# Designs tried in a protein design run: peptides against a protein of PDB entry 4XPM. Part 33

Target 1, 160 residues: chain A of PDB entry 4XPM
Amino acid sequence: VMLHSKNVKGFLENTLKPYDLHSVDFKTSSLQSSMIITATNGGILSYATSNNDVPKNSINEINSVNNLKMMSLLIKDKWSEDENDTEEQHSNSCYPVEIDSFKTKIYTYEMEDLHTCVAQIPNSDLLLLFIAEGSFPYGLLVIKIERAMRELTDLFGYKL
Target 2, 67 residues: chain B of PDB entry 4XPM
Amino acid sequence: DIKGTIAFDTHGNVIESTGVGSQRIEDIGDLSKVTLDAEGFAQVQGDSLLVHLYKRNDITLAVYTSA

## One batch from the design tools (peptide; aimed at target 1 I143 L152)

Design b2_p19_3_s3 (made by RFdiffusion4, then SolubleMPNN; its pose is not in this set)
Fold by OpenDDE base, seed 1:
Structure b2_p19_3_s3 (fold): chain B 160 residues (1-160), chain C 67 residues (1-67), chain A 19 residues (1-19)
Amino acid sequence: as target 1 above (160 residues)
Amino acid sequence: as target 2 above (67 residues)
Amino acid sequence: MREELAELHEKLLEEIYSQ
């Protein structure tokens, strides 16, 4: 079954859901944003945001999209730099992972007061990007994005 | 009599924190260095609180108690 | 305490990887 654009949007929307760890009475906020962007230019192919109170085609929507574009570009640039930096790849902000025999890396980045997490979809020109509030712990964010990537097998190997 | 918890991964990043654990994130540095027994357990006395450690599947859970 | 801790850890894992 092919993952169509509409399915991708719905998938990203689903990733916005918070964690509720009842065992320890810990809850997160929803992700602020979830995106699939190009690794080459940071262009947004699909996105979801928890801020759905903005009317479509409004100035506020445009501004929010512009903010996402800016963040995606910045994160892509940082990711690109780190992919060429051995030291950064051995920091606590980099998680080498293997999914279905494909190797990739998960990076965590502090962006102002936000916690972000980005990972290259295995063997693809695409990045999965989560943006969360600062209260969302990085360790849990990493787990979240890894699990999400495991559901994007249709995008493995996708080249632009 | 749990006063709080911290769960953290092998990179020392927080997975969750509650109670007094939320105020002791800096403890992860030391807790990550604690030698666990063969079953994955350890106890560390910290000031007035006892920290119980258990690690499995690359997640360490620290539970803070009064004793 | 050990058993309780292990059980709590197990519950935590289940919650993390079920959501």
Scores: peptide ipSAE 0.793, ipTM 0.957, DockQ to the pose 0.964
OpenDDE base, seeds 2, 3, 4, 5: peptide ipSAE 0.793, 0.792, 0.792, 0.793; ipTM 0.957, 0.957, 0.957, 0.957; seed 2 fails the geometry check

Design b2_p19_3_s4 (made by RFdiffusion4, then SolubleMPNN; its pose is not in this set)
Fold by OpenDDE base, seed 5:
Structure b2_p19_3_s4 (fold): chain B 160 residues (1-160), chain C 67 residues (1-67), chain A 19 residues (1-19)
Amino acid sequence: as target 1 above (160 residues)
Amino acid sequence: as target 2 above (67 residues)
Amino acid sequence: MREELAKLHEALLKEIYSQ
């Protein structure tokens, strides 16, 4: 089964949903953005954003899209640097994980009061990227992206 | 009477925080070093609060109470 | 308290990994 562009978009939209932990009366905000980008250039292949009240083709929409492009590029660059830095891979901001016998890493990055995390889809040229408000705790964000990664098996091994 | 909670992972990153726990995130550094018993429990006396710890499946839950 | 703490932890885990 191939993941079509529409299917990927819908998947990313679903990842925007917040956590509501009733047992401890803790609730998060929705993710601001969820994206699949290329590991090579940081190009956005698919994305979803919360609060889609901005009219299409408006100046505000253009600015928001441009901001996403900028953030994706910056995070990709940082990720690329860390993948070539043994010390960074042993920091508390790096989570080695194994999914279906494939090894990958989840990185957390602070971006201007926003909490972000990024992970390479196993054996692929693609990165999954979550952007959340600063109130979204990193530990929970990591769990969220790991679970999302486990549902993207169709993209495992995808090469550009 | 729970005054707040903190849940954190093995990297010391917050999973959730509520009540007084939201104002005690800096406690994670010390709480992560506490030796737990065979069942994964511990208690730590703080300034004015008692912290109850339980770790299972790589998630530590800290519950703050007055006693 | 130990029993309550364990139950709370279990409930938390279930919520995290069911959403």
Scores: peptide ipSAE 0.792, ipTM 0.957, DockQ to the pose 0.967
OpenDDE base, seeds 1, 2, 3, 4: peptide ipSAE 0.793, 0.793, 0.792, 0.792; ipTM 0.957, 0.957, 0.957, 0.957; seeds 1, 2 fail the geometry check

Design b2_p19_4 (made by RFdiffusion4)
Pose (drawn by RFdiffusion4):
Order: C-alpha cells, then sequence, then structure tokens
Structure b2_p19_4 (pose): chain A 143 residues (1-50, 63-86, 92-160), chain B 67 residues (1-67), chain P 19 residues (1-19)
C-alpha cells in the first residue's frame, strides 16, 4: 500500500482553513502548516502551508520526539476514539506557535497542525480530531 | 448587553473568546471550578461584570454582561 | 458552520434562562 501523494496533499491543504463564526464575532487565522509525518523518523510525507520548508523539517522532528517521549513515559492530552479506534491528541507550545499532534490510529503516521499563538488550543484540538475522522484510509498504514 | 464571551473545554483550554472575554482568559481557572445547576447553568462574578455559564457536551460557555 | 450553530444554541439557552 502507498499514499496517493496528490490527494493527501489536497487533504492537508483543506485542513488549513480558518474558523469564522458569526454567532459570536470570532475568527482565527488559517493554520500555519498541516503535515503528515512518520512516527518513526519524523520524516515528512506530505505538507501544506497557508513558514518555510527548512523550518517545517525541524519542527516536525522535534514534535515527533516530544510525542514519542510522552507516548511511553509511564501540556494537554486528549484521549480520542474514532469508530472504535483509539488515538491521543497532544498539544505542544513550539516557541510562539500552538501545535497539535496525533498518531493516525494504528498507523506509523502522525498528523500535525501548526498554528499561530492566537489560535486557541481547544479549537485546534477539535480541528485535528475532526480532521482525523476523514483519514480512515490511513488507519493501520504501516511502514 | 453582552460585553464578551469565552468558550472552553474540560481541560480548561480555550475554544474561543471575544470582547472582555479575551482580556479575562485567566478567569477560566475559577470558572471551570464552578459547579453548575442540574440543567448546566450558573452565575458568578469577579467584579462589576456578571458571568453567565452554561455547559453542555464538555464545553462551557461564559458570557459577560453587567450585573 | 457546525460550531457556530452549536455556540448559538448555547447562547439561546442563556438568553432563555437569564434574559
Amino acid sequence: VMLHSKNVKGFLENTLKPYDLHSVDFKTSSLQSSMIITATNGGILSYATSNSVNNLKMMSLLIKDKWSEDENDTNSCYPVEIDSFKTKIYTYEMEDLHTCVAQIPNSDLLLLFIAEGSFPYGLLVIKIERAMRELTDLFGYKL
Amino acid sequence: as target 2 above (67 residues)
Amino acid sequence: DWLDTFIKEMLDKIEEKYF
């Protein structure tokens, strides 16, 4: 099994969209970036930006390790269930940036959202949890 | 009139904020400790501003008005 | 938007209760 590079890229581009509420006068900026990376090496499989390519590689490996350390050391952590599949969503403050990371269930891949410091964490968590519900094709993807 | 709002989750993380809500994010620590009535409502205040609380689906909404 | 509708419903409950 392999990834359909163009469609995953399109998916990530779609996850970039900001929230724009009218019930209250509230709107976020769009995500800084959205990436699927390996849980193993932190390598980037696909990404979308709304800063530079060099900067994404560094942050990706950093969050991979931070996630890896938290995932087996016996912040916020949100246990989640999607169609009986379990994963966890972590938030990490990356300098002045807000980030969310979660392993795509039973897969060797992580989904990573990078947003500005003004993007509320609770909202970022909801965005990534719903986005993961669209990634059933990637559940169990093994390297 | 509504002076502001804050919505926050069970971890105390913010989902959205407007008005004085964005200036009073620190209120969440106290607000999250408020025990709501049987229907999910409460009213509390730190100062001249009245905070109306309603919680459902693990999301608390606080709206700020005058007392 | 689903979140907008959800927040509106929560505001409606506050309006019915306190206003």

Design b2_p19_4_s1 (made by RFdiffusion4, then SolubleMPNN; from b2_p19_4, 9 letters changed)
Fold by OpenDDE base, seed 4:
Structure b2_p19_4_s1 (fold): chain B 160 residues (1-160), chain C 67 residues (1-67), chain A 19 residues (1-19)
Amino acid sequence: as target 1 above (160 residues)
Amino acid sequence: as target 2 above (67 residues)
Amino acid sequence: SELDKFIQEMLDAIKKRFF
């Protein structure tokens, strides 16, 4: 089963929602962006942004998308490097996880003033990428992306 | 009276922080090394504050109160 | 949320143990 483009888009839009931990009166901002990109070339297959007030096809929207394309490429490159670096895989920025017997890794990357988190969808050529403000804690971001990835079983094993 | 909280994972990364905890993120390094009892609890004295620790399922919660 | 519920349980445990 393959997720339709609209279904994937809706899923990513839902991941933008903030955490609100009433137990300790802690609340995050919304994610800035959520994307599914190719692990091969960093191409964006689907994305959602919290800044959806920009008119489509406007110069501002084009610039925003171009910025996302640049970030996705940079993060893909760093992810690729880390996947070939044993030391980086054992750093505190790498979280080995197992989802339904499928193993993958979650990486946290600081991109300028933003907090990012990326993970390969198990056994696939796809990466799930979250971009958040610097105030979004990495530990929480990791939890968020792990739980989100558990909902993408239809993409497990997807090859380009 | 709780003055703040910090929750962090086994990598030392913050999950949440509130109150005075938000200003004491640097405590995680020391708190992560505290020996917990068999039930996963510990109480340690900080800088003018008392820290109450509990760890479960790879998450540690630190609650700050007055000493 | 699931996480919030978990944190609440931890907080309650701390309160029970120390307060």
Scores: peptide ipSAE 0.808, ipTM 0.956, DockQ to the pose 0.947
OpenDDE base, seeds 1, 2, 3, 5: peptide ipSAE 0.808, 0.808, 0.808, 0.807; ipTM 0.956, 0.956, 0.956, 0.956

Design b2_p19_4_s2 (made by RFdiffusion4, then SolubleMPNN; from b2_p19_4, 7 letters changed)
Fold by OpenDDE base, seed 1:
Structure b2_p19_4_s2 (fold): chain B 160 residues (1-160), chain C 67 residues (1-67), chain A 19 residues (1-19)
Amino acid sequence: as target 1 above (160 residues)
Amino acid sequence: as target 2 above (67 residues)
Amino acid sequence: SELDKFIKEMLDAIKKKFF
């Protein structure tokens, strides 16, 4: 069974949930946003935000979406640059990972006061993007997105 | 007797921090260079605190206690 | 969570080793 758009939306909403490490009494905030965007143009295919109190079709919603569009484009551009930069791929902001037999990279980017993490869904034209507050540690964010990608196997190899 | 913790990955990025560990993120640079024993453990004396290290599966946990 | 369980195991290992 393939993942449909509605299922993807629900998946992204679920990724917003914070980490609660009871063993050491550590808890994060919820992710600000979770998105699937195109690697080619940074276009948003699906997204979820922790701020759901904004009425639909309102000006505030439009502004929020526009902000997401801006962030997705900026991150896509940075990701694209780094994919062609050997030095950046060897920085502590790049995590080569392997899921099943597929290789991909996880990048962490600081955007203003936000912590972001982006990864190409293996062998696809899609990127998974997490946006969190600055208090969300990068190491944990990387773990989060890696584990999330493991649930998106239906999108592996997806080409636009 | 635990005063705090820091967990970090092989890139030196924080996974979690609590207690005094949250104020000692800068320690990661030095802690990442500590030679661990065959079981993956080490102890490091730092000022008034003792740091207990354990690494497994690319994650290092540092536990801070009184010296 | 899986991560929490893992951290717990590491913490317990440290306690067993040093405490």
Scores: peptide ipSAE 0.802, ipTM 0.955, DockQ to the pose 0.946
OpenDDE base, seeds 2, 3, 4, 5: peptide ipSAE 0.802, 0.802, 0.802, 0.802; ipTM 0.955, 0.955, 0.955, 0.955

Design b2_p19_4_s3 (made by RFdiffusion4, then SolubleMPNN; from b2_p19_4, 9 letters changed)
Fold by OpenDDE base, seed 1:
Structure b2_p19_4_s3 (fold): chain B 160 residues (1-160), chain C 67 residues (1-67), chain A 19 residues (1-19)
Amino acid sequence: as target 1 above (160 residues)
Amino acid sequence: as target 2 above (67 residues)
Amino acid sequence: SELDEFIQEMLDAIKKRFF
């Protein structure tokens, strides 16, 4: 089964939803953005944002997209650097994980006042990227992206 | 009664925090070093608070109560 | 959520053990 672009968009939109842990009365904000980008150039293949108050084809939409492009590029660059840095891969900001016998890594990055999390879709040229407010705890963000990654098996092994 | 909670992972990163736990994130450093019993539990005395720990599947939950 | 249910289980375990 092939994951179509519209399905990916819907998936990313669903990832925006906040956590609400009723057990301890803890809830987060929604993710600011969720993206699938290329590991090679940081190009955005698909994205979703919580701020949908911007009219389509407006200057504000263009600016927001440009901001996402900038963030994706910066995060891709940092990810690329860390993938070539053994020390960074053993920091508290790197989570080696295994999904269905595929190994990947989850990285957390602080970007200004934002909390971000990125992971290479196993054996692929794609990265899944979450951008959240600073109030979104990193441990929870990691759990979120790992569980989301498990829903992207159709993209495992995807090469550009 | 519970005054707050902190859940954190093996990297010391917060999963959730509530109540007094939200103001005691710095406790994670010490809590992560606490030796748990065979069932994964521990109880440690804080300032005026008692911390009840339980770890399972790489998640540690700390529950704060009055001492 | 799955995580919430897990946290609840942990919380219940703590309550059972200490409270």
Scores: peptide ipSAE 0.807, ipTM 0.956, DockQ to the pose 0.946
OpenDDE base, seeds 2, 3, 4, 5: peptide ipSAE 0.807, 0.807, 0.807, 0.806; ipTM 0.956, 0.956, 0.956, 0.956

Design b2_p19_4_s4 (made by RFdiffusion4, then SolubleMPNN; from b2_p19_4, 8 letters changed)
Fold by OpenDDE base, seed 3:
Order: C-alpha cells, then sequence, then structure tokens
Structure b2_p19_4_s4 (fold): chain B 160 residues (1-160), chain C 67 residues (1-67), chain A 19 residues (1-19)
C-alpha cells in the first residue's frame, strides 16, 4: 500500500513533536524539520517544519525551503559516502538497527549548530531525515527516528 | 535527594540530562566503563556527588545525589 | 510515552536499590 502525499505530510508533522520525559522532568524542543528524501539525489518528497510563523510564499519561506534543500543534499551526500565506507559504519555516529527483520542504519551528523539524524527506510530508495536544535541530544534523536521508522512499514522496499 | 540525572546509550550519546547531570556530560566516558553488578547496578563517586548507575536494554541511567 | 515509562521504571529500580 502506497502512502498518499497528504498522509506522509501528516506523519512528518507529527514527528516534530518534542519529547517530554515527565519521569525526570526533561523536555526537548520540537524538531526543526522532518523530511523524506530520495537516497539517490536528495530530492525532498515530503517535509514538515516547526516554524509556522513565516508567511507562506514569502521570501523568508523560500529561503527556508532552499536552506532545507541544501541541508538535505549535504546530508544525503554524507550518508552516501558513509554507506560506502566500512570505517564510518563502525563509528559512534552509526547505529545499525533491525526493524521487523529489515536491517538499516541510523547516522547522526552535526550540521553547523544543528543535530541531524538520517536513516534509510529499509530496502527503499528513501531516507528519513530529522533536523533538531543542538540542544536535542543525539541519543534521544536516534531513538526518535527509529520509533518513527517503525511506523513507515508501507514504505519498506519502496523503489523509485 | 536527587540532584540530577543522565541517561545515555551504548555509543555514549546522551538521551536525557537534568540538574547537575546536565553539567557533567563529560562523566559519561568514565561512567560507561564502570563495572556493573549482576543486576546491572553500581555506585561511584563522581567528584563531590555520588552517582547511582543502572543499565537495562542498552540504556544507562545515572542518578546524582549528595549521598 | 514508551520511553518515559521505561525511564520511570529505571528510576524506580534505582530508588529501590539505593534509597
Amino acid sequence: as target 1 above (160 residues)
Amino acid sequence: as target 2 above (67 residues)
Amino acid sequence: SELDKFIQEMLDAIRERFF
């Protein structure tokens, strides 16, 4: 079953929500952005951003989207390099995971002052990408993206 | 009385930090090397604070107290 | 959340063991 664009958009919007760990009185900010991009070219298939204060069709929105496109390309390129580098796959920035018997990897990348996390949707040509503020801890970001991917089983094996 | 917490994963990356734990992220390097008992617990002296450790399912929680 | 529940369980375990 293929996910409709609206369904994917809504899913990504929901991933923006912060973690609130009441047990230890710890709360994060919302994710800055959440995206599904192509593993081949880094093209954005769908995205959500937490900054809703920017007027639509404004120059600021355009710049924001352009920046998002740039980040997605940079992260895709880094991901591609790491996927072809055995040493990088054994670094602390790489988390091998298995979801429903499908294997994938989660990578964490520092992008200027932002914390990012990217993972290939299992057996697909798609990447899930989270962008957060630098205060968002990487360990939690990894948990977040893993849990999110478990909800994207309809995209497992998706080929362009 | 709990003064703070740090939770971290097997890669040494922070999951959460609160209180004095937020100021002691550098402790993770040493805390990750602490030998835990059969039940997954340990207590170690971290500077002036006592650190209570518990690990389960690849997550380590450190609780900082004065005693 | 599932994670919060898990952390709470770990906290409870620590309290039970040391406090």
Scores: peptide ipSAE 0.805, ipTM 0.956, DockQ to the pose 0.934
OpenDDE base, seeds 1, 2, 4, 5: peptide ipSAE 0.805, 0.805, 0.805, 0.805; ipTM 0.956, 0.956, 0.956, 0.956

Design b2_p19_5 (made by RFdiffusion4)
Pose (drawn by RFdiffusion4):
Structure b2_p19_5 (pose): chain A 143 residues (1-50, 63-86, 92-160), chain B 67 residues (1-67), chain P 19 residues (1-19)
Amino acid sequence: VMLHSKNVKGFLENTLKPYDLHSVDFKTSSLQSSMIITATNGGILSYATSNSVNNLKMMSLLIKDKWSEDENDTNSCYPVEIDSFKTKIYTYEMEDLHTCVAQIPNSDLLLLFIAEGSFPYGLLVIKIERAMRELTDLFGYKL
Amino acid sequence: as target 2 above (67 residues)
Amino acid sequence: DFIDDFIKESLDAIKEKYF
């Protein structure tokens, strides 16, 4: 099994969109970046930006390790269930940036959202949980 | 009139904020400790501003008005 | 939008209760 590079890229581009509420006068900026990376090496499989390529590689590996350390050390952590599949969503403050990361269930891949410090964490968590519901094709993807 | 709002989750993380809500994010620590009535409502205040609380689906909405 | 509808309904519940 392999990834359909163009469609995953398109998916990540779609996850970039901001929230724009009218019930209250509230709107976020769009995500800074959205990436799918390996849980193993932190290598980037696909990404979308709304800063630079060099900067994404560094952040990705860093969040991969932070996630790796938290995932087996016997911040916020949200246990989630999607169609009886389990995963966990972590938030990490990356300098002035807000980030969310979660392992795509039973896969060797992580989904990573990078937003500005003004993007509320609780909202970022909801965005990534719903986005993961669209990634059933990637559940169980093994390297 | 409504002076502001804050919505926050069970971890106390913010989902959205407007008005004085964005200036009073620190209120969440106290607000999250408020025990709501049987229907999910409460009213509390720190100062001249009245905070109306409603919680459903693990999301608390606080709206700020005058007392 | 899901969040917009959720917030609207929560505001309506507060308005019916306290206003």

Design b2_p19_5_s1 (made by RFdiffusion4, then SolubleMPNN; from b2_p19_5, 9 letters changed)
Fold by OpenDDE base, seed 4:
Parts: structure tokens; sequence; C-alpha cells
Structure b2_p19_5_s1 (fold): chain B 160 residues (1-160), chain C 67 residues (1-67), chain A 19 residues (1-19)
């Protein structure tokens, strides 16, 4: 399996879009960030952010990237621990799902004032990670990431 | 007269909330314990609001009304 | 979306059931 950076970047950018419920007066904000990271080390393979107003090569950009790296590592660590903890896999923050006969788990994590959601791309060494504002409902994050996973079938089974 | 709504999953996580429902997220814990009828419905009397529940495919919709 | 459909159906169902 080959990872195509351009396609993945575009995909992640698309996931940033708000969730708009048309049946009721409800619309989320855009995701703060969307990333594909390694399950092994939490390294960022690709990412997208909704705040692109940061000047290039600025200190703020460096800080923002570093922040993403930090969060990705922290979440990877949490995920790894939970994957080795049966009790955590039965918590309200773990959603077992099956996509085209491939099984994975979606985890939600509170990170400071942010709502995050992470899931292993089935049978792969990759994690998909969404970071949103605290006002973004976890239930919608779970739905969003599950639907996003269905569009990443080419990455199923991807090994580093 | 609908005063608000809450939609939540089997984990109790909010999917959406509107109106007074946004102020009643804490009700999910109790609402999730309500026994539904064969069609997936229940009606629960709250403080001053009546809550109407409908569950299908692991999603529960709670509708708050005055009556 | 599926969620929108559910909400619509749920609202309608609740209306029919209780009102």
Amino acid sequence: as target 1 above (160 residues)
Amino acid sequence: as target 2 above (67 residues)
Amino acid sequence: SELDEFIKEGLEAIFKKFF
C-alpha cells in the first residue's frame, strides 16, 4: 500500500468541514485539525488545520506544528495504553466499529479544552486523529471519523 | 410545543442538542436508563418539561415539551 | 445524512406517538 501525500492532504482538509444538521438548528464549528499519524511513534504523516492564517515560517507556525506533534504523541500514547487495557476498551470513550468487515476502535479523549477523536485505520500502522473545539459533540466526532474511515480503504492494512 | 432536543448514542455522548436540551445534557444519564416500549418510545416527566424518547439503531432522540 | 433522516423520522414518530 502506498500513501499518496497529495490525496491524503486533500482528504484531511475536507474532513475539517463543519457538521451541519439540517433537521435541527445545529451546526458545528470546523475541526481544528485532522491528522494521520503513526500508531508506533505518533509521528505525523499528514495533517490539515482550519487556522491557516498563521504566517509561514513564523514563530507561531512553529509553535502550532509543535503543538500538533505534542498532541499526536500524547493521544497515540493514550491510544496505545487503551489498546492494551480491556477495561478501557469497554468504557464510554471507546467505540468498536466494523467497516467492510474490518474491525477497529474509535476513542474519544479530552485534551485540555479540546475534544479529540482517534481511530486506528483497520489493520494498519496508522491512526486518524480529529481535534475539535470543546463544543463539538463527541457523538458527532465519532460519526464523522467513522465516515471518514470509510473513505480511507486504500490505507487499510498499511504497514510502515 | 417543542422546547428543545437532545440526540445521544448508546455511550451517552451527545450527538446534537437544541433549545432547552442544550441545558439538559446531564439528563442523558437518567434518560438512557428509561425502559422503552416495543416501538422504541418512552415518555418521562421532568421538572416542568415532558421528555419524549425515541430510539432506533443505537441513537436516542429526546424531545422536550411543555406538555 | 443518515443522522438528519433519523432526527426527522424521530420527530415525526414522536409526534405521531404522543400528539
Scores: peptide ipSAE 0.494, ipTM 0.592, DockQ to the pose 0.803
OpenDDE base, seeds 1, 2, 3, 5: peptide ipSAE 0.448, 0.481, 0.445, 0.463; ipTM 0.500, 0.620, 0.495, 0.658

Design b2_p19_5_s2 (made by RFdiffusion4, then SolubleMPNN; from b2_p19_5, 9 letters changed)
Fold by OpenDDE base, seed 3:
Formats: C-alpha cells, structure tokens, sequence
Structure b2_p19_5_s2 (fold): chain B 160 residues (1-160), chain C 67 residues (1-67), chain A 19 residues (1-19)
C-alpha cells in the first residue's frame, strides 16, 4: 500500500479537524496548517490549510504558500539544531516516542503567536508538521501529532 | 459544582482547560509537585477554590470546585 | 475519541472519590 499525493493531501486535510473533548466541554480550533516536509531542506511535499477563503491561484494564495514555506524552513532548521543537541532533546519541548518499535521525537516550537509541533516520521527523511493557533494547548498538540503519525506507517523508512 | 478543569502531561503542558481552570494555568507548576496517594488522588486548597487531582497514564486531571 | 474516553473515566473517578 502506497500513499499517493492525493491520499496524503486528504490525510493532512483530515488532521486539520479540531479536537472535541465532550467529557469536559473542551473544543479546540482547527489546525491552521498540516504539512509533510523534507528533513533535509524543509521543502513542502504536501500541505493542507484551514484557510479555504483564499481564491485559487490568487496573489493571496501565493503569499500564503510562501509563508508556509518560510515557516517550514524555520522549523526544519530548529529541528535540525535540536537533533544535534543532546540537551535540547532532554528539554520539556521534546517528547521521545516509540511507534511500532520505531523511535522518534516530537518537538514543540512557538513561532510568533502560533503553536507548532514537528516530528520525524520514523526512520524517514520526512517531517510531519502541525501549525495551530496559540490557543491550541501543546500537550494536546503532541497527542494529536503522535496519533497522526501512527497512521503514516507507509511512510516509515521513506528516504529521498 | 465543578468550576473548571485542567488536564496536563508530565512535561507540565496543558492538554485541556475549562472554566476557571483556563485562568489558572499557572497552577500546574505547583500541582505537578503535589504528592498523590496510592490510588493517584490528592486534594489541594488554593485561593478560595478546592482542587481535586487524579493522575493516570502520565495525565493529571485537576477539577476545581468551591472550597 | 480515545482521549475523551480517558478523560471521562478520570473525571468520573474524581467524582466518585471526592463528590
């Protein structure tokens, strides 16, 4: 089973959905963006955004995509730095996780007023990246991205 | 008569917050240090509110009620 | 969701213990 471009896009779009904890009447906003990017260059392979009001092929859409490119690059750079820093890997911003015997790390980063979360898809050259509003709590964001990664087993070990 | 809730992980990061809990995120620092009983419960008084704690699977839930 | 179920169980446990 392979994940094709459209399948990946649909998956990412589905991750945008808010978390609704009915038991305590807590509900988040939708994710602002969800992306799969390269760990090497921070290039966007696929993305989804909750902003559907921007006309297709408009200047505003181009600017939005460019903004995502900038954010992905910045986060990739920070991730790369942390992957080479033992102390950062033991900070409160790093969550070691094991999925199907594969080890990976989830990092939380504040980008301006946004809450972001990034994780290397196990044994791959790919990163999964969530971007949310500042109101989206980090603890829940970590849980969300971990659960999402468990659905991307087809990408485990993917090398560019 | 629940006034609010906070759920947080072992890193002290919020999972959810409601009601007065949303205004008491700073309590996590102290709540994370509270000694729980053998069953994972504790009760702490703070600023006219009573906080009821329960931890399971690396998640701590705090429920706020009137003191 | 799985998380919501867990939170509910924890909330119920607190209610049972303290309320």
Amino acid sequence: as target 1 above (160 residues)
Amino acid sequence: as target 2 above (67 residues)
Amino acid sequence: SELDKLIKEMLDAIKKRFF
Scores: peptide ipSAE 0.801, ipTM 0.954, DockQ to the pose 0.897
OpenDDE base, seeds 1, 2, 4, 5: peptide ipSAE 0.801, 0.801, 0.801, 0.801; ipTM 0.954, 0.954, 0.954, 0.954

Design b2_p19_5_s3 (made by RFdiffusion4, then SolubleMPNN; from b2_p19_5, 8 letters changed)
Fold by OpenDDE base, seed 2:
Structure b2_p19_5_s3 (fold): chain B 160 residues (1-160), chain C 67 residues (1-67), chain A 19 residues (1-19)
Amino acid sequence: as target 1 above (160 residues)
Amino acid sequence: as target 2 above (67 residues)
Amino acid sequence: SELDEFIKEGLEAIKERFF
């Protein structure tokens, strides 16, 4: 079954939900945004944002979207740089993971006051990108994005 | 009586924190260096609190209790 | 979640070991 645009959008929207642990009294905020972007140009293929209180076509909405575009590009650039840097790949900001025998890496990046996490969808030209508030712990963010990627098997190997 | 918890990964990054654990994030540096027994447990005395460690599958859970 | 289950398991394990 192929993931259509609407399905991807819905998937990303679901990732926005806060992580709520019940074994202990711990609950995060919602993700600020969740995106599928191209690894080549940082172009946004699909995105979801928790900030839905902005009127459509407003200046604030435009600024918000533009900010996402900028952030996606910046993170893509940083990711690309790190993918060509052995030292960065061995830093604590890089999590090598294996999903169904496919290897990929999860990177955490501090972007101003935001905590971000990006990972290449295995063998694809696509990146999954989570943007969260600074209160969202990186360790959990990594777990969250790893689990999310496991649900995107249809995109494994996707080439532009 | 649990006073708080910290869960952290092998990179020393927080996964979750509760109670007094939320105020003791800096402990992760030391806790990550603690030698665990064969079953993945350790106990560390810290000031007035006792820290109980359990590690499995690359995640360490620290439980803070009164000494 | 898997994480929640881990924490739950860990809490029980710690309880059994130390308490």
Scores: peptide ipSAE 0.766, ipTM 0.951, DockQ to the pose 0.854
OpenDDE base, seeds 1, 3, 4, 5: peptide ipSAE 0.765, 0.765, 0.765, 0.764; ipTM 0.951, 0.951, 0.951, 0.951

Design b2_p19_5_s4 (made by RFdiffusion4, then SolubleMPNN; from b2_p19_5, 11 letters changed)
Fold by OpenDDE base, seed 2:
Structure b2_p19_5_s4 (fold): chain B 160 residues (1-160), chain C 67 residues (1-67), chain A 19 residues (1-19)
Amino acid sequence: as target 1 above (160 residues)
Amino acid sequence: as target 2 above (67 residues)
Amino acid sequence: SELDELIREGLEAIKKRFF
């Protein structure tokens, strides 16, 4: 079964939901954005944003989309650099993880006032990217993206 | 009587924080160095607070109480 | 969530051990 574009979009929209830990009095904000981008060029294949009250075709919408494009490119570049840097792979900003015997890495990046994390979908040319407010703890963000990737098994091994 | 909590990962990054724990994020550096017993527990006496630690599955939970 | 359950279990474990 393949993930259709609509399914991917819906998936990403679902990832925007805040983390609510009922065991303790802790709840996050929604993710600002969730994206699947190409590892090669940082091109956005699919995305979702929490602030969708912006009128369509407005300047604000264009700016927001352009900002996402810039963010995706910047993060892809950082990710690419880190993937070629063994020292960075051993930093606290890199989380090696294994999902169903597939190994990947989750990187956390501070982008201005935003907390971001990105991970290569195992054995694929795709990256999953979460962008959150600065109040979103990195440890939780990492857990969130790891759990999300477990739902993207259809994209494992996807090559462009 | 729990005054707050901090949960953090093996990288020292916060997973969650509540109550007084939200004001004690800097404690993670020291808490991460605490030697846990065979069952994954430890207690650390702070200033006016006692920190109860439990680690399992690479997640450390710190619970702050008085005394 | 799985995480919430882990935290819940941790809280219970701590309560049982120390309280």
Scores: peptide ipSAE 0.756, ipTM 0.952, DockQ to the pose 0.838
OpenDDE base, seeds 1, 3, 4, 5: peptide ipSAE 0.756, 0.754, 0.754, 0.754; ipTM 0.952, 0.952, 0.952, 0.952

Design b2_p19_6 (made by RFdiffusion4)
Pose (drawn by RFdiffusion4):
Structure b2_p19_6 (pose): chain A 143 residues (1-50, 63-86, 92-160), chain B 67 residues (1-67), chain P 19 residues (1-19)
Amino acid sequence: VMLHSKNVKGFLENTLKPYDLHSVDFKTSSLQSSMIITATNGGILSYATSNSVNNLKMMSLLIKDKWSEDENDTNSCYPVEIDSFKTKIYTYEMEDLHTCVAQIPNSDLLLLFIAEGSFPYGLLVIKIERAMRELTDLFGYKL
Amino acid sequence: as target 2 above (67 residues)
Amino acid sequence: TEWLDEFIKESLDAISNKY
């Protein structure tokens, strides 16, 4: 099994869109970046930006390790269930940036959102949980 | 009139904020400790501003008005 | 976005009806 590079890239581009509420006068900026990376090496499989390529590689490996350390050390952590599949969503403050990361269930892949410091964490968590519901094709993807 | 709002989750993280809500994000620590009535409502205040609370689906909405 | 907008609106309506 392999990834359909163009469609995953299109998916990540779609996850970039900001929230724009009218019930209250509230709107976010779009995500700074959205990436799918390996849980193993932190290598980037696909990404989308709304800051540079060099900067994404560094952040990705960093969040991969931070996630790896938290995932087996016996911040916010949100246990989630999607169609009886379990995963966890972590938030990490990366300098002035807000980030969310979660392992795609039973997969060797992580989904990573990078947003500005003004993007509320609770909202970033909801965005990534719903986005993961669209990634059933990637559940169980093994390297 | 509504002076502001804050919506926050069970971890106390913010989902959205407007008005004086964005200036009073620190209120969440107290607000999250408020025990709501049987229907999910409460009213509390730190100062001249009245905070109306309503919680459903693990999301608390606080709206700020005058007392 | 739409679902969250509707959720916040309904919560505001519930607060208005209550208080």

